Peptides against a protein of PDB entry 1MQS. Designs and how they scored, part 10

Target 1, 223 residues: chain A of PDB entry 1MQS
Amino acid sequence: ILKMLFLNKDLNNNDNITTITDDIFNQQEIIWKVLILDIKSTATISSVLRVNDLLKAGITVHSLIKQDRSPLPDVPAIYFVSPTKENIDIIVNDLKSDKYSEFYINFTSSLPRNLLEDLAQQVSITGKSDKIKQVYDQYLDFIVTEPELFSLEISNAYLTLNDPKTTEEEITGLCANIADGLFNTVLTINSIPIIRAAKGGPAEIIAEKLGTKLRDFVINTNS

## One batch from the design tools (peptide; made by RFdiffusion4, then SolubleMPNN)

Design b1_p9_5_s1 (from b1_p9_5, 4 letters changed)
Fold by OpenDDE base, seed 1:
Structure b1_p9_5_s1 (fold): chain B 223 residues (1-223), chain A 9 residues (1-9)
Amino acid sequence: as target 1 above (223 residues)
Amino acid sequence: SFKLTLSYL
């Protein structure tokens, strides 16, 4: 997250958030930026950073992507939002209107190829592709509540999995969503875990899906 | 409840 707030530049300090922000704040001129979030990413940011951290990272103002935002044509913008068609359309509209000087786009999870192509096509039509400085997948679709605890914030997951009226298709779909969130979490931790699950239930389905995703990722990264 | 464990070395 801090790397994103500093425009995905390499951070030389592996210390805590305070030390990193203090060092950067004291050593160089701060670049003031607008931070644009959605509901999910707002929760993510709030779980990890304090207001002072945002300020030291050069965030002058933050707002929701769906809010009516005032134009700041001389200020660069950081988008940290879910990879959806709706958000892409809003970003493109902001680009068309020259709402900000530069656009640093960060998606909370993996951007599907079809959406990337859509973004690229729309941006090309505007003739303002030079303002798009970055497009990154941050893989941050989880919330950190404690040092060793996180949440995927999937509503009614327990109820759905334990309701005898829930269909196999519904369970499979939910398990896929959980596996996606866990996959992104694992990538953020930057360590491949050993996965253990009880057999004969949703946990096994999740484990299999997660294992497949991780194996595919390792293979694709090493190829 | 269901339990899934991710273990790190």
Scores: peptide ipSAE 0.088, ipTM 0.819, DockQ to the pose 0.022
Fold by OpenDDE base, seed 5:
Structure b1_p9_5_s1 (fold): chain B 223 residues (1-223), chain A 9 residues (1-9)
Amino acid sequence: as target 1 above (223 residues)
Amino acid sequence: SFKLTLSYL
């Protein structure tokens, strides 16, 4: 929790909360930020931290995600909320409205793949993905800087790939479309990625297709 | 260069 409040920087976990907050406060300029919670995370935070601890951590305001919140466009926001469609929609709406300067999103539990895709898609549509600085859950730690998070805007990709009724032809076709999208993205970024993919599934198929496209492109452009 | 990870497919 403290790590989250300090934008997921490394902290010495051997010290008590007061010592940690005091040390950080004394060593670095405090970054004032807003903390957005839901009912579940409020209970979690309240069980561990006092209001004074939040202040020492640079939390100037804390509020519930479902409550009306005043815009603070010059203040970064930390979200610590459940990974739900509703919360994602609210975060995206906050993003659209420029409610905060930066968005550090921490989900209280694992973010399902479909919701991550939804988040990515919605964020991409806003054109404000650069404001999303972090997305964390129990298993995910990644910093979002453009173009690290983007959407290919392929409808029902997750469902299609995970539906047992989907034919091999449909999967192959979808993988090709995804690979094409990624290829176009890579060209736009103007940098050749190191591609990693899970083995034995659509990811591998996509990786292979994309790799082939990239190799062909590089060869053709150098020739 | 950057790393492109296809972990959710």
Scores: peptide ipSAE 0.081, ipTM 0.778, DockQ to the pose 0.041
Fold by OpenDDE base, seed 3:
Parts: sequence; C-alpha cells; structure tokens
Structure b1_p9_5_s1 (fold): chain B 223 residues (1-223), chain A 9 residues (1-9)
Amino acid sequence: as target 1 above (223 residues)
Amino acid sequence: SFKLTLSYL
C-alpha cells in the first residue's frame, strides 16, 4: 500500500511507515495525487493508514470511484479499487474525459484475464494509453514510465491481434514486425534485456522471435 | 541489463 502511494518507488522495507514517510517528505518534493477508492479499499486503507499518512504520501484528495469527481487534469490519480467491469468502465471513462493527468491503477485483488483484455481494448480505442502509467494486482505488474516508454508506431496492432478473422500468417507477420522494432530498440539502448512474456499468446511469439534475433546478433558480433 | 516485459495491453 505504501509503495502504491509513492507510485511504486523503491522503498526501504526495513523502516517503519512513519520513518519512510518522514524521510521522503523531508528529502523529496511531494507529488500531489488523487486517491480513488471503492468501499472495500476504503476499509483497507483506513485500517492501515492514518489521515496524516495519506497527507505525507502526497494524497491531496481521496474519493470514491462511484462518486462524481471534479476533473483535475493536471493531477495524477492513484486508483485502488476492486477488479470489476464497473470499475474498469469508470476508469476508462475518466481516461476519456481527461479527468486526471496520469493513471496509476492498482487492483485490490487479481484481475481476471477477460477484464484485463477488456481494459486493454477500451484503452486502445481511446488512444490515451500513454496516460496509464501503472497497472497492478497481486500477480500483474505493468509499469510504463515516460523515460522508459517507446512506441513502435505499428498501426492497428491490437485490432489485428484481437480480430478473430485475422489469419495465423497475419499474426505471425505482425509479431515479426514487432520483434524487429524491439530488436532495433535494444540495439539503440545497447543493452541486452531479460525478456518476460505471457505464455500462449502473441507476447510469447514476439519474445521467441526477439530472443532469436538477439542470439544471432551476439554470435555474429563476437565472431 | 534491463527487464523487457511483453504484455497484452
């Protein structure tokens, strides 16, 4: 929870909450954020944190996700809510309306794959995926930071991969293009990545292709 | 080295 409030920055786990908040408060400029909760997460937060802790963490306002909330387009928002279709739809609507500057989404429990796909699809349609900086649950860790964010500018990649009419050949071709783009990016960064990909989907195909390209490159360069 | 995570999003 504390990591969530500090946008998942590395915190020294050996220190008490008060010590951590005091150190951060004294050493770094406070980033003011909005905290969006639901009924369940409100109970969780209230049981662990005091109002002063939220303030020290830079939470300027906290609200319920189902409540009407005023737009704060220049303020980042932390969502800590249950993984439900309703909450996802609300988050997407908030995204569409530019309600906040950045979106840090933390689900209180595991997000089912179908809901993740729904979130991804809706976000993709908005064209505002860059505003989603983090998506977390107990098993999912997806972080997009601006310095580490890049685009391959492949048009309609998501639509192509999700269209049931798309042929295997088209999927393979698209995955190859993505792998090529990633390969070029890796070469530009001049560092070999540790690749992680979900099994059983396009990510795995891309990972395999990229891995092969990297191995071939290393062999050819050392030769 | 860095971590490259490929996710369906």
Scores: peptide ipSAE 0.087, ipTM 0.789, DockQ to the pose 0.041; fails the geometry check
Fold by OpenDDE base, seed 2:
Structure b1_p9_5_s1 (fold): chain B 223 residues (1-223), chain A 9 residues (1-9)
Amino acid sequence: as target 1 above (223 residues)
Amino acid sequence: SFKLTLSYL
């Protein structure tokens, strides 16, 4: 998150948030930026950062992507939002209207190929591609509640998995969502875990999906 | 039961 707020510059990740923000605040010129969030990313960032941390990172204003936002054509903007068609359309519209000087786009999770192509196509049509400075997948679709505890914030997950009326397809879908969240969490931790699950249940499905994702990621990263 | 364990070295 801090890396994103500093326009994805290299940061020393071994330090705590306070040390990093203090060092940057004291030693470097602050670039003041607008931070644009959605509901999901707001929860994520709020679970990790304080308002003062945002300020120290150069965030002057933070707003929801769907709210009516005033133009700040001389101010760079950081988007940290879910990879959805709706958010892409809003970003492109903001680009068309010259709402900000520069656009640093960060998606909370992996942007599907079809949406990436849509974004690229729409941006190209605007003729303002030069304003798009960055596009990143941040893999931050979870909530940190405690230093060693996080939540995927999947509503009624346990109920759904234990409801006899739930179809296998629904269970599989839910397990996929859980695996995606865990995958993103693992990537954030930047360490590959050993996965263990009870056999014959949703845990096994999740473990298999997560394992596959991690293996694929390692293969793709090493290629 | 739903029990998944991620272990780190």
Scores: peptide ipSAE 0.087, ipTM 0.817, DockQ to the pose 0.022

Design b1_p9_5_s2 (from b1_p9_5, 4 letters changed)
Fold by OpenDDE base, seed 1:
Formats: sequence, structure tokens, C-alpha cells
Structure b1_p9_5_s2 (fold): chain B 223 residues (1-223), chain A 9 residues (1-9)
Amino acid sequence: as target 1 above (223 residues)
Amino acid sequence: SFKLELYSL
């Protein structure tokens, strides 16, 4: 959650929320953002964060997604909402109306493929896909770049990777599974990607595994 | 080629 509020930048997860927010507040310029929630995510945020934590994270205003919200076209928005057709339609409408400068979308649970495809289709029609900077759920975190929006449908990836009780072996196994899924996707697309990943976390592990698989594949197919 | 950017929460 805290990482989400800082636009999913790498944070020192060994520190408590207060220490992290204080360090960022003191060392970096605060990017002011709007936080958009639903009823379920409001309860989640309220249980974990204090109002002061939100302010230190640069959240100037938080509102419910179904509320009538004033446009802030020069301010980026973070959505943390349930993966429903209704919420997707609202986000797309906000995009169409240029309600915010940038859109960082975080779903509270897994986004099914049909809804992901619906989101991608609607966004593509608007011609404003460049404003959607991030889309996240419990399975995958990615930047929306049309037309390559997809899900691996691996359950509880976020929870498993962030549970302190999870063993290194379990993390490695999960990362391998994710890398395999990405590899298969790449083969389907029939194009070799330039891979970028945040350092110091599972994304880096996955990127390395995927890179190795791709290199091995290229070598084997050219031989 | 395309760009694949990976993030973890």
C-alpha cells in the first residue's frame, strides 16, 4: 500500500511506515496526488495508514470513486479500487474527461482477463492511453502500453511475495512461474522485449529469469 | 521489439 502511494517506487521494506514516510518527505520533493478509493479499499487504507501518513505520501485529497469529484487536470491520480466493470467504466470516463494528469491504477484484487481486455479496449478508443502510467493487481504490476496488456492469472502473487513468512525457496519458485508465463507470452507475441525492472525486489528476479530464458531460446533457435 | 517493464508492490 505504501509503495502504491509513492507510485510503486522501490522502498526500504525493512522500515516502519513512519520511518519510510519521514525519509521520503525529507529527502525528496513531494509529488501531490489524489487518491481515489471505493468502500472496500477505504476500510483497508484506514486500517493501515493514518491521515498524516497520507499527507506525507503526498496525498492531498482522497475521495470515493463514485463521488462527484472535481477535475484536477494538473494533478496525478492514484486509484485503489475493486476490479469491477463499474469502476473500470468510471476510470475510463475520468480519462476521457481529462480529470487528472496521470492515472495510476491499482486493483484491490485480481483483475480477470475479460475486465482487463475491456479496460484496454476502452482506453485504446480514447486515444489517451499515454495517461495511464501503471496498472496493478495482486498478480501482476505493469505499465499499460497498447496493445500489450495481459495477465498471467497467478493467484496471490502480491500476498506471497510480501508475506514475511514466505521462504526464499517459495519466492524463487513463484518468480520462476511468473517468468515462465511471461516467456510463453513473449513467444506468442513473437517479439523479443527490452526488459526493465525495479531493482531490489521480485521484479528484478523475474526479469533476470526471463532474460535468461529468452537468451537460451534465441541461442537454441539459431543453432 | 517491445518494452516490458516489470514492477512489484
Scores: peptide ipSAE 0.077, ipTM 0.789, DockQ to the pose 0.114
Fold by OpenDDE base, seed 4:
Structure b1_p9_5_s2 (fold): chain B 223 residues (1-223), chain A 9 residues (1-9)
Amino acid sequence: as target 1 above (223 residues)
Amino acid sequence: SFKLELYSL
């Protein structure tokens, strides 16, 4: 939680909350931020941090995501909310309206692939993906700038990959299409990624296919 | 290079 409040910078975990906040307050310039919460995350924050701790972390205002919030276009915002379609829609709406200068999104639990794809799709439509600086959950840890957050615009990808009635051939075909899309994206970025994937599922298949495509491309371009 | 992590449910 403290790491999140300091924009996911590395903190020394051996110190108590008070020591960490005091040290950062004294040694670094405080970046004033808005903290956006929901009901669940409010309970979590309240159980771990005191109001004074939030202030020391640079949180000038904290609000519920469903509340009407005044625009603060020059202030960065930290979202710490549940991974729901509703919250994603609100975040995207806040992005569209330029409600804050920067968006640091932290989900309280794992963000399902379908919701990540939905977020990416909606953000891509806004043309303001550069304002999304971070997206975190228990599994995701990355800084987002264009074109790092994007949609491949593949219809029903999540449903197909998660439907137990989907055949192996259908999964393989879809994974190939996804790998092709990622490959094209990589070429646009003009940088070769280090690929990591969860084992035992579609992600591994996609990673393998993409890896092969990239290796072949590198070999062919250097020949 | 950048890191590309792929996740499936």
Scores: peptide ipSAE 0.124, ipTM 0.836, DockQ to the pose 0.043
Fold by OpenDDE base, seed 3:
Order: sequence, then C-alpha cells, then structure tokens
Structure b1_p9_5_s2 (fold): chain B 223 residues (1-223), chain A 9 residues (1-9)
Amino acid sequence: as target 1 above (223 residues)
Amino acid sequence: SFKLELYSL
C-alpha cells in the first residue's frame, strides 16, 4: 500500500510505516496526489494507515470513485479500487474528461482478462493512453511510460486486424511489420525480452515471428 | 532481460 502511494518506488521493507514516511518526507520533494477509493478499499486503507500517513505520502484529497469529483487536471490521481466493469468505465470517463493529469491504477484484486481487454480497448479509443502511467493488481504490473510503452506508428493496424474482409495474407504481412518494429526496438534497448502473448490471435503470430528473428540474430551475432 | 506482453484487441 505504501509503495502504491509513492507511485511504486522501491522502499526499504525493513522499516515501519512511520519511519518510511518520515524519511521520504524529510529527504524528497512530495508529489501531491489525489487518492480515489471505493467502499472496500476505504476499509483497507483505514485499517493500515492514519490520516497523517496519507498526508505524508502526499495525498491531498481522497474521494470515493462513485462520488462526484471536481476536475484537477494538473494533479496526478491514484486509483485503488475493485476490478469491476463499473469502476473501469468510471476511470475511462475520468480519462476522457481530462479529470487528472496522470492516472495510476491499482486494483485491489486480480483483474480478469476480459476486463483488462475492455479497459485497453476503451483507453485506445480515447487516444489518451499516455496519461495512464501504471496498471497494477496482485499479479499484473504494467508501466505504460516510455520506454515501457511505445508506438510503432503503423497506420490502420487496428482496422486491418478487425476488418472481416481482411485476408490472411494481409494479416500476416501486418504481423510481420509489427514484429520487425518490435525487433528494432529490442535492438535499441539492447536487451532480449521474455515474450508472452495471448493464444489464437495476431499477438501469437507476432510473438512467433519476433522470437524467430531474435533467435536468428543471436545465432548470427555469436558466430 | 525484460518482459514483453502482447495483447490483441
């Protein structure tokens, strides 16, 4: 929880809450943030943290996600809420309305794949994905800032992949182009990734192509 | 190494 409040920076795990907050407060500039909760997470936060702890963590305002909240377009927001369709829709609406400057999303429990896909789809449509900086649950860690998030700037990729009139050859060609872009990115980062992709779709095709390119490159470089 | 996650929408 403390790690979340400090935007998931590494903290000394051996110190108590008071020592950690005091050290950070004394040594670093405080980033003021809004904390958005639901009923369940409110109980969780209240059981672990005192009001003074929130203040020391830079939380200026805390509100319930279902409450009417005033826009604070220059203030970053931390969401700590249940992974529900309703909460996702509210977050997306807040994103659309530019309610906050940055969005740090922390789900209180595991985010199901269908809800992750829904979130991703809605965010993609808004064109404001760059404002989402983090998405976390107990198993999922996504930081969507550069260089962790990047665009290959391939025109009409979504439309091509979702148009029923698109041929397999066109899909394969597009996947190859995406894989090439990812390959170039990997070379720029100078680190070999562990690749994970959903089965049965374009992501799997891209993963396979990228894997092949990386293997071939490693073999050729070591030869 | 880093982790690369690919998702299709």
Scores: peptide ipSAE 0.108, ipTM 0.820, DockQ to the pose 0.037
Fold by OpenDDE base, seed 2:
Structure b1_p9_5_s2 (fold): chain B 223 residues (1-223), chain A 9 residues (1-9)
Amino acid sequence: as target 1 above (223 residues)
Amino acid sequence: SFKLELYSL
């Protein structure tokens, strides 16, 4: 949750939420952003974080997704909502209306393939896919600069990668599997991407593995 | 080429 609120930047490995928020608040420039929730995610957030924690995380305003929200075109938005057709349509409408400057979308649970395709299609039609900066669900999702969105069907990737009981070997193994999936997807797209990943986490591991696979493929294909 | 961005929570 905290990583989401800090746009997936590296966080200190502390068990105390207050310590984490204090450290980030004091050491880094705060990015003010809007948090959009639904009823379910509101309960989740409320169970884990205090109002002061949200403030320290740079949340200037939080609202329900179904509420009539005023445009804040210069403010980035974090969505933390259920993966439903209704919520997707609202997000897309918000995108169309330039309601926020950037969109960081986090689904509270698995995004079904049909809804993923619907989201991707609608976003592509808007021509504003560049404003979508992140998309997450219980799996690890990926986005390209082109109006394409896809996910790998690896169950519980988020949970496994964020469980403190997960071993380094397990993380490495999972990252390898994710990289394999991405590799196949990239080949289907028929273009070699420039890979960017947040440092210090699973994304970096995946990026490195994927990069290696792609380089090896190119070398082998040209040999 | 295209840009592929990877993020982890």
Scores: peptide ipSAE 0.080, ipTM 0.775, DockQ to the pose 0.138

Design b1_p9_5_s3 (from b1_p9_5, 5 letters changed)
Fold by OpenDDE base, seed 3:
Structure b1_p9_5_s3 (fold): chain B 223 residues (1-223), chain A 9 residues (1-9)
Amino acid sequence: as target 1 above (223 residues)
Amino acid sequence: MFKLELSSL
């Protein structure tokens, strides 16, 4: 998250957020930026950072992506939002209207290829692709509630998995979403887990999906 | 290396 707030520049690997922000604040000129969030990413940021941390990172103002935002054409913007068609359309509209000077786009999780292509196409049509400075997947589609506890914040997951009227397709879809969230968490922790799951239920489905994703990732990263 | 256990609540 801090790396994102500093436009994904390499930061000295100090374990303490406060030390990093203080060192940067004291030693380097702060680039003031706008931070655009959605409901999910707001929860993520709030679970990890304090308001003072944002300020020290050069965030002058933060807003929700769906809110009416005043144009700041001379200020760079950091988007940290869910990879959805709606958010992409809003970003493109902001680009069209020259709402900010530069656009640093960070998605909370992996952006599907179809949406990436849509983003690229729309940006191309605007003729303002030079303002798009970065597009990253941050893999932060989770909430850290405690040092050793996290939540994927998936609504009605328990009800969906335990309702006998739920279709197999709905269960499979939910399991895929959970696996994606866990995958993002694993990547953030930067450690591959040993996965254990009860057999014959959703846990097994999730474990299999997660295992496949991790294997694919390792293969692709080592290539 | 850490352990990830998946169980239904």
Scores: peptide ipSAE 0.093, ipTM 0.793, DockQ to the pose 0.022
Fold by OpenDDE base, seed 1:
Structure b1_p9_5_s3 (fold): chain B 223 residues (1-223), chain A 9 residues (1-9)
Amino acid sequence: as target 1 above (223 residues)
Amino acid sequence: MFKLELSSL
């Protein structure tokens, strides 16, 4: 998240958030930016950063993507939002209206190819592709509640998995969502886990899906 | 390396 707030520049300091922000704040002129969030990413950022951290990172204003936002044509914007068609359309509309000077787009999870193509096509039509400075997938769609605890914030997951009326398709779909969240979490931790799961239930399904995703990722990254 | 245990509890 901090790297994103500093426009995905390499941060050489492995120290805590406060030390990193203080060092950067003292060493260079702050570039003031607007931070655009959605409901999900707001929860993510709030779980990790404090208001003072945002300020030290140069975030002067933060707003929800669906809110009416005042134009700041001379100020760069960081988008940190879910990879949805709706959010892409809003970003493109903001681009068309010259709402900000530069656009740094960060998606909370993997952007499907069809949506990437849609974004590229719409941006191309505007003729303002030069204002799009970055497009990143940050793999940050989870909530950190404690140093050793996180949540995927999937509502009624326990109920759905334990309700005898739940269909196999519903269970499989939910397991896929959980596996996606775990995948993003693992990538953020930057360590491949040994996965253990109970056999004969949703845990096994999740483990298999997650294992496949991790293997595919490793293969594709090393190629 | 860490261990990820998945359980329904």
Scores: peptide ipSAE 0.091, ipTM 0.786, DockQ to the pose 0.022
Fold by OpenDDE base, seed 2:
Structure b1_p9_5_s3 (fold): chain B 223 residues (1-223), chain A 9 residues (1-9)
Amino acid sequence: as target 1 above (223 residues)
Amino acid sequence: MFKLELSSL
């Protein structure tokens, strides 16, 4: 998250948030930026950073993507939002209207290829592609509640998995969503776990899906 | 490297 707030520049990650922000604040000229969030990313940011941390990172204003926002044509913007068609359309509209000087787009999770193509196409039509400075997948689709505890914030997961009326398709879908969240978490931690799961239930399904995702990722990264 | 244990509550 801090890296994103500093326009994805390399930061020495071995220090705590306070040390990093203090060092950057003291050593570098602060570039003031606008931070554009959605509901989900707001929760994520709020779980990890304090308002003072945002200020130290040069965030002058933060707003919701769906909120009416005043143009700040001389100010760069960081988007940290879910990879949805709706958000893409809003970003493109903001680009068309010259709402900000520069656009640093960070998606909370992996952007599907079809949406990436859509974004690229729409941006190209505007003739303002030069204002798009970055597009990143941050894989931050979870909330940190405690230093060693996080939540995927999947509503009614327990009920769905334990309701006898739940279809196999629904269970499989939910397990896939959980696996996706865990995958994003693993990528954020930047460490591949040893996965253990009880046999004969949703845990096994999730473990298999997660394992596959991790293997595929490793293969693709090494290729 | 860490261990991820998955269990149903």
Scores: peptide ipSAE 0.091, ipTM 0.788, DockQ to the pose 0.023
Fold by OpenDDE base, seed 5:
Parts: sequence; C-alpha cells; structure tokens
Structure b1_p9_5_s3 (fold): chain B 223 residues (1-223), chain A 9 residues (1-9)
Amino acid sequence: as target 1 above (223 residues)
Amino acid sequence: MFKLELSSL
C-alpha cells in the first residue's frame, strides 16, 4: 500500500509504516496526490493506514470513486479500486474531463485481460494516454483486522457453503472467489504458504484452486 | 514461509 501511495517506487518494506513515511518525507519532496477509492479498497486501506499515514504519503484528499469529485487538474491521482468495468469507465471519464493531472491506476486485484483491453481501448480514444502513468494490480483485496488476522469480507460465505440449497456451481464459484482473495493475500505477504486443507469439502476445493493459482504465478514470474 | 490451514467450519 505504501509503495502505491508513493507511486510504486521502491520502498524498504522492512521498516514500520511510520519510519518509511518519515524517511521518505524527509528525503524526498512530497508529491501531493488525490486518492480515489471504492468501498472495498477503503476498508483495506482503513485497516492498515491511518489518516495521518495518508497525509505523510502525500495524500491530501481521498474520496470514493462514485462520489462527485471536484476537478483538480494540477494534482495527480492515485486510483485504488476494484477491477470492474464500472470503475474503468469512471476512470476513463475522469481522464476525458482532465479531472487530474496524472493517473496512477492501481487495482485491488488482478485486472482481467478483457478489462485491460477495454481500458486500453477507451484510453486510446481519448488521446490522453500520456496522462496514465501507471496501471498496477496491487493484490490487496482484503482487510487486516489484526496483525495476524485478515478477512476477505465475503458476505454470507458460511451460509452459502452450508446451505443445502446451494448449488455446486455456486459453491465452486464462491470457492474460486475465496481462492482469489487468498491468492491476493499471499502475494501481498510475498511468501508462498504451505497449504493444508481438510479433505472432502470446500476447503479442499479452495486449496486446490489456490495451489493452482500460486503455481501458475510462480511459473509465469520465473519465465 | 508460513502455513495456511484451510478449515471449514
């Protein structure tokens, strides 16, 4: 998250947030930025950072992507939002309207290829692609409640998995979503876990999906 | 490296 707030510059991740922000604050000119969030990413950021941390990172204003936002054409913007068509459209509209000087787009999870293509296409039509400075997948689709506790904030997951009326397709879909969330979490932690799961249930399905994702990622990263 | 244990409640 801090890296994102500093426009994805390399930061020493071994230090406390306060130390990092203080060091950067002292060593570099603060670039004041707007942070644009959605509901999900707001929860993520709020779980990890305080308002003062945002300020130290140069975030002067933070707002929801769906809120009416005043143009700040001379201010760079950091988007940290879910990879959805709706959010992409809003970003493009903001681009069209020159709402900000620069656009640093960070998606909370992996942007599907089709949406990336859509983004690229729409941006190309605007003729303002030069204003888009970055597009990143941050893999931060979770909230941290405690130092060693996180939540994927998937509503009614327990009910869905235990409701006899739930279809196999729904279970599989939910398991995929959970696996995606875990995958994002793992990537954020930057450590590949040893996965253990109970056999014969959703846990196994999730483990398999997650394992596959991790293997694929490792293969693709090392290639 | 950490252990990720998945359990169904």
Scores: peptide ipSAE 0.099, ipTM 0.796, DockQ to the pose 0.023

Design b1_p9_5_s4 (from b1_p9_5, 8 letters changed)
Fold by OpenDDE base, seed 1:
Structure b1_p9_5_s4 (fold): chain B 223 residues (1-223), chain A 9 residues (1-9)
Amino acid sequence: as target 1 above (223 residues)
Amino acid sequence: MYELELYYL
């Protein structure tokens, strides 16, 4: 999160959030930015950062992507939003209208190839591709409730997995979503776990999917 | 309760 708020610059990893923000606030000319969120990313940010931390990171205002936002053509914008067609269309519309000076786009999870191609095509048509400074997958689709506890915020997951009326397809789909959230959490921790699961249930399906994603990631990062 | 455990070494 902090790295994103500082335009994905490398921050010294050994300091507490307060020390990093205080050092940057005292040592550098603050680049004031707008932070644009959706409902999901708002919960993620709010679970980790305080309002004062956003201010120290140079966030002058934060808004929901679906809200009517005043143009600030001289101010750079950080988008931190879910990888959806709707959010892409809004970002492109904001680009067309010159709503901000620069666009730093961060998705909460991996942007599918088809949506990346759509974003690239729409941006190309605008003739304003030079204003898109960054596009990142942040893998930040979870909420931190306590220092050692997180939530994927998947509604009714327990009910769905325990309802005898739930189809195998619904269970498999839910297990995929859980594995995606766990994958993103593991990447954020930057440590590969040993996975253990009970056999013959949703835990095994999740473990297999997560294990596959982690193996594929390690192969692609070391290549 | 479904038990999935992630161990960090």
Scores: peptide ipSAE 0.086, ipTM 0.784, DockQ to the pose 0.022
Fold by OpenDDE base, seed 5:
Structure b1_p9_5_s4 (fold): chain B 223 residues (1-223), chain A 9 residues (1-9)
Amino acid sequence: as target 1 above (223 residues)
Amino acid sequence: MYELELYYL
């Protein structure tokens, strides 16, 4: 999160910026920016940062992507939003309208290739691609409730997995969503775990999906 | 409760 708020610049302190220290804020040139969020990313940010921390990071205003936002054509914007077609269309519309000076786009999780291609195509049509300074996958699609506890904020997950009326497709879909959330969490921790799951249930499905994602990530990062 | 464990070395 802090790296993103500082435009993904290397914060020149040792590889473990795990603690919001006043030193991190004091070492960076404060560039005033707008932060654009969705409902999900708002919860993520709010779980780890206070409003004062946003100000220290140079966030002048934070707003929901779907709300009416005043143009600030001389102010750079950080988007931190879910990788959805709707959010892409809004970002592109904001680009078309010159709503901000620069666009630093951060997705809460991996942007699918088809959506990246759509974003690229729409941006190309605008002729304003030079205003898009960054596009990152942040892998921050979870809530930190305590220093050692996180939530994926998946509503009714326990009920769905235990309801005998739930279809195999629904279970598999939910397990995929859980695996995606765990994948994002693992990438945020920046350490590859050993996965252990009980056999014959949703945990095994999740473990398999997560294991596949992690293997694919490691292969793609080492290439 | 479904138990999935992630171990970090």
Scores: peptide ipSAE 0.123, ipTM 0.806, DockQ to the pose 0.023
Fold by OpenDDE base, seed 3:
Structure b1_p9_5_s4 (fold): chain B 223 residues (1-223), chain A 9 residues (1-9)
Amino acid sequence: as target 1 above (223 residues)
Amino acid sequence: MYELELYYL
């Protein structure tokens, strides 16, 4: 999170991206900027940062993406939002209206190819692509509940996995969503785990899906 | 309870 708030510049300290130290803030040039969030990303940010931490990171104003926001054409904006068509359309509309000076776009998880192509196409039509300074997948689709505890905020996961009426497709889909959340968490920790799961249940499905994602990631980062 | 364990070395 802090890295994103500092425009994805390298923080000179080996400090955990969730650790807030005065040293992290004092070593960076403060650029004043707007932070645009959605409901999900607001929960993520609020789980690890206080309002004062946002201010220390140079966030002067934070707002929901769906709220009516006043134009600040001389102020750079950080978007930290879910990778959805709706959010893309709003970002493009904000770009069209010259709402901010610069656009630093951060998605909470991986942006699907079709949405990336849509974003690129819409931005191209505006003629204002130079205002988009970066587009990142942040892999931050989880809530930190305690220093060593997180939640994927998947509603009814336990019920769905234990209801005998749940279809294999629904179980497999849920296991994929859990694996995606765990993948995002693992990438945030920046260490590849050894995965262990009990055989013959959802844990094995999740372990297999997570293992595949991690292998694919390692292959793609070493290429 | 479904147990998935991630070990970091």
Scores: peptide ipSAE 0.119, ipTM 0.810, DockQ to the pose 0.023
Fold by OpenDDE base, seed 2:
Structure b1_p9_5_s4 (fold): chain B 223 residues (1-223), chain A 9 residues (1-9)
Amino acid sequence: as target 1 above (223 residues)
Amino acid sequence: MYELELYYL
């Protein structure tokens, strides 16, 4: 999160959020930015950062992507939003309207190839690709409730996995969503875990899916 | 309870 708020610059400190923000706030010229969120990313940000931390990171205004936002053509914008067609279309519309000076786009999870191609195509048509400074997948689609506790915010997951009326397809789909959230969490921690699961249930399905994603990621990162 | 454990070394 902080790295994103500082335009994905390397933050050389393993220090507490407060120490990092205080050091940067006191030692560097603050670039004031707008932060554009969706409902999901708002919950993620709010679980980790306080309003004062956002101010120390140079965030003057934060707003929802779907709300009416006033143009700030001289102010750079950070988007931190879900990788959806709707959000892409809004970002492109904001680009067309010169709503901000620069666009730093951060998706909460991996942007599918088809949506990346759509974004690239729409941006190319605008002739304003020079205003898009960054596009990142941040893998931040979880909520931190406590320093050692997080939630994937998957409603009724336990009920769905234990309801005898739930189809195998629904279970498999839910297990995939859980594995995706865990994958994103692991990438955020920047450490590959050893996975252990009970055999013969949803935990095994999740473990296999997660293990596959992690292996594929390691292969692609080392290539 | 479905137990999935992630261990960091």
Scores: peptide ipSAE 0.093, ipTM 0.796, DockQ to the pose 0.023

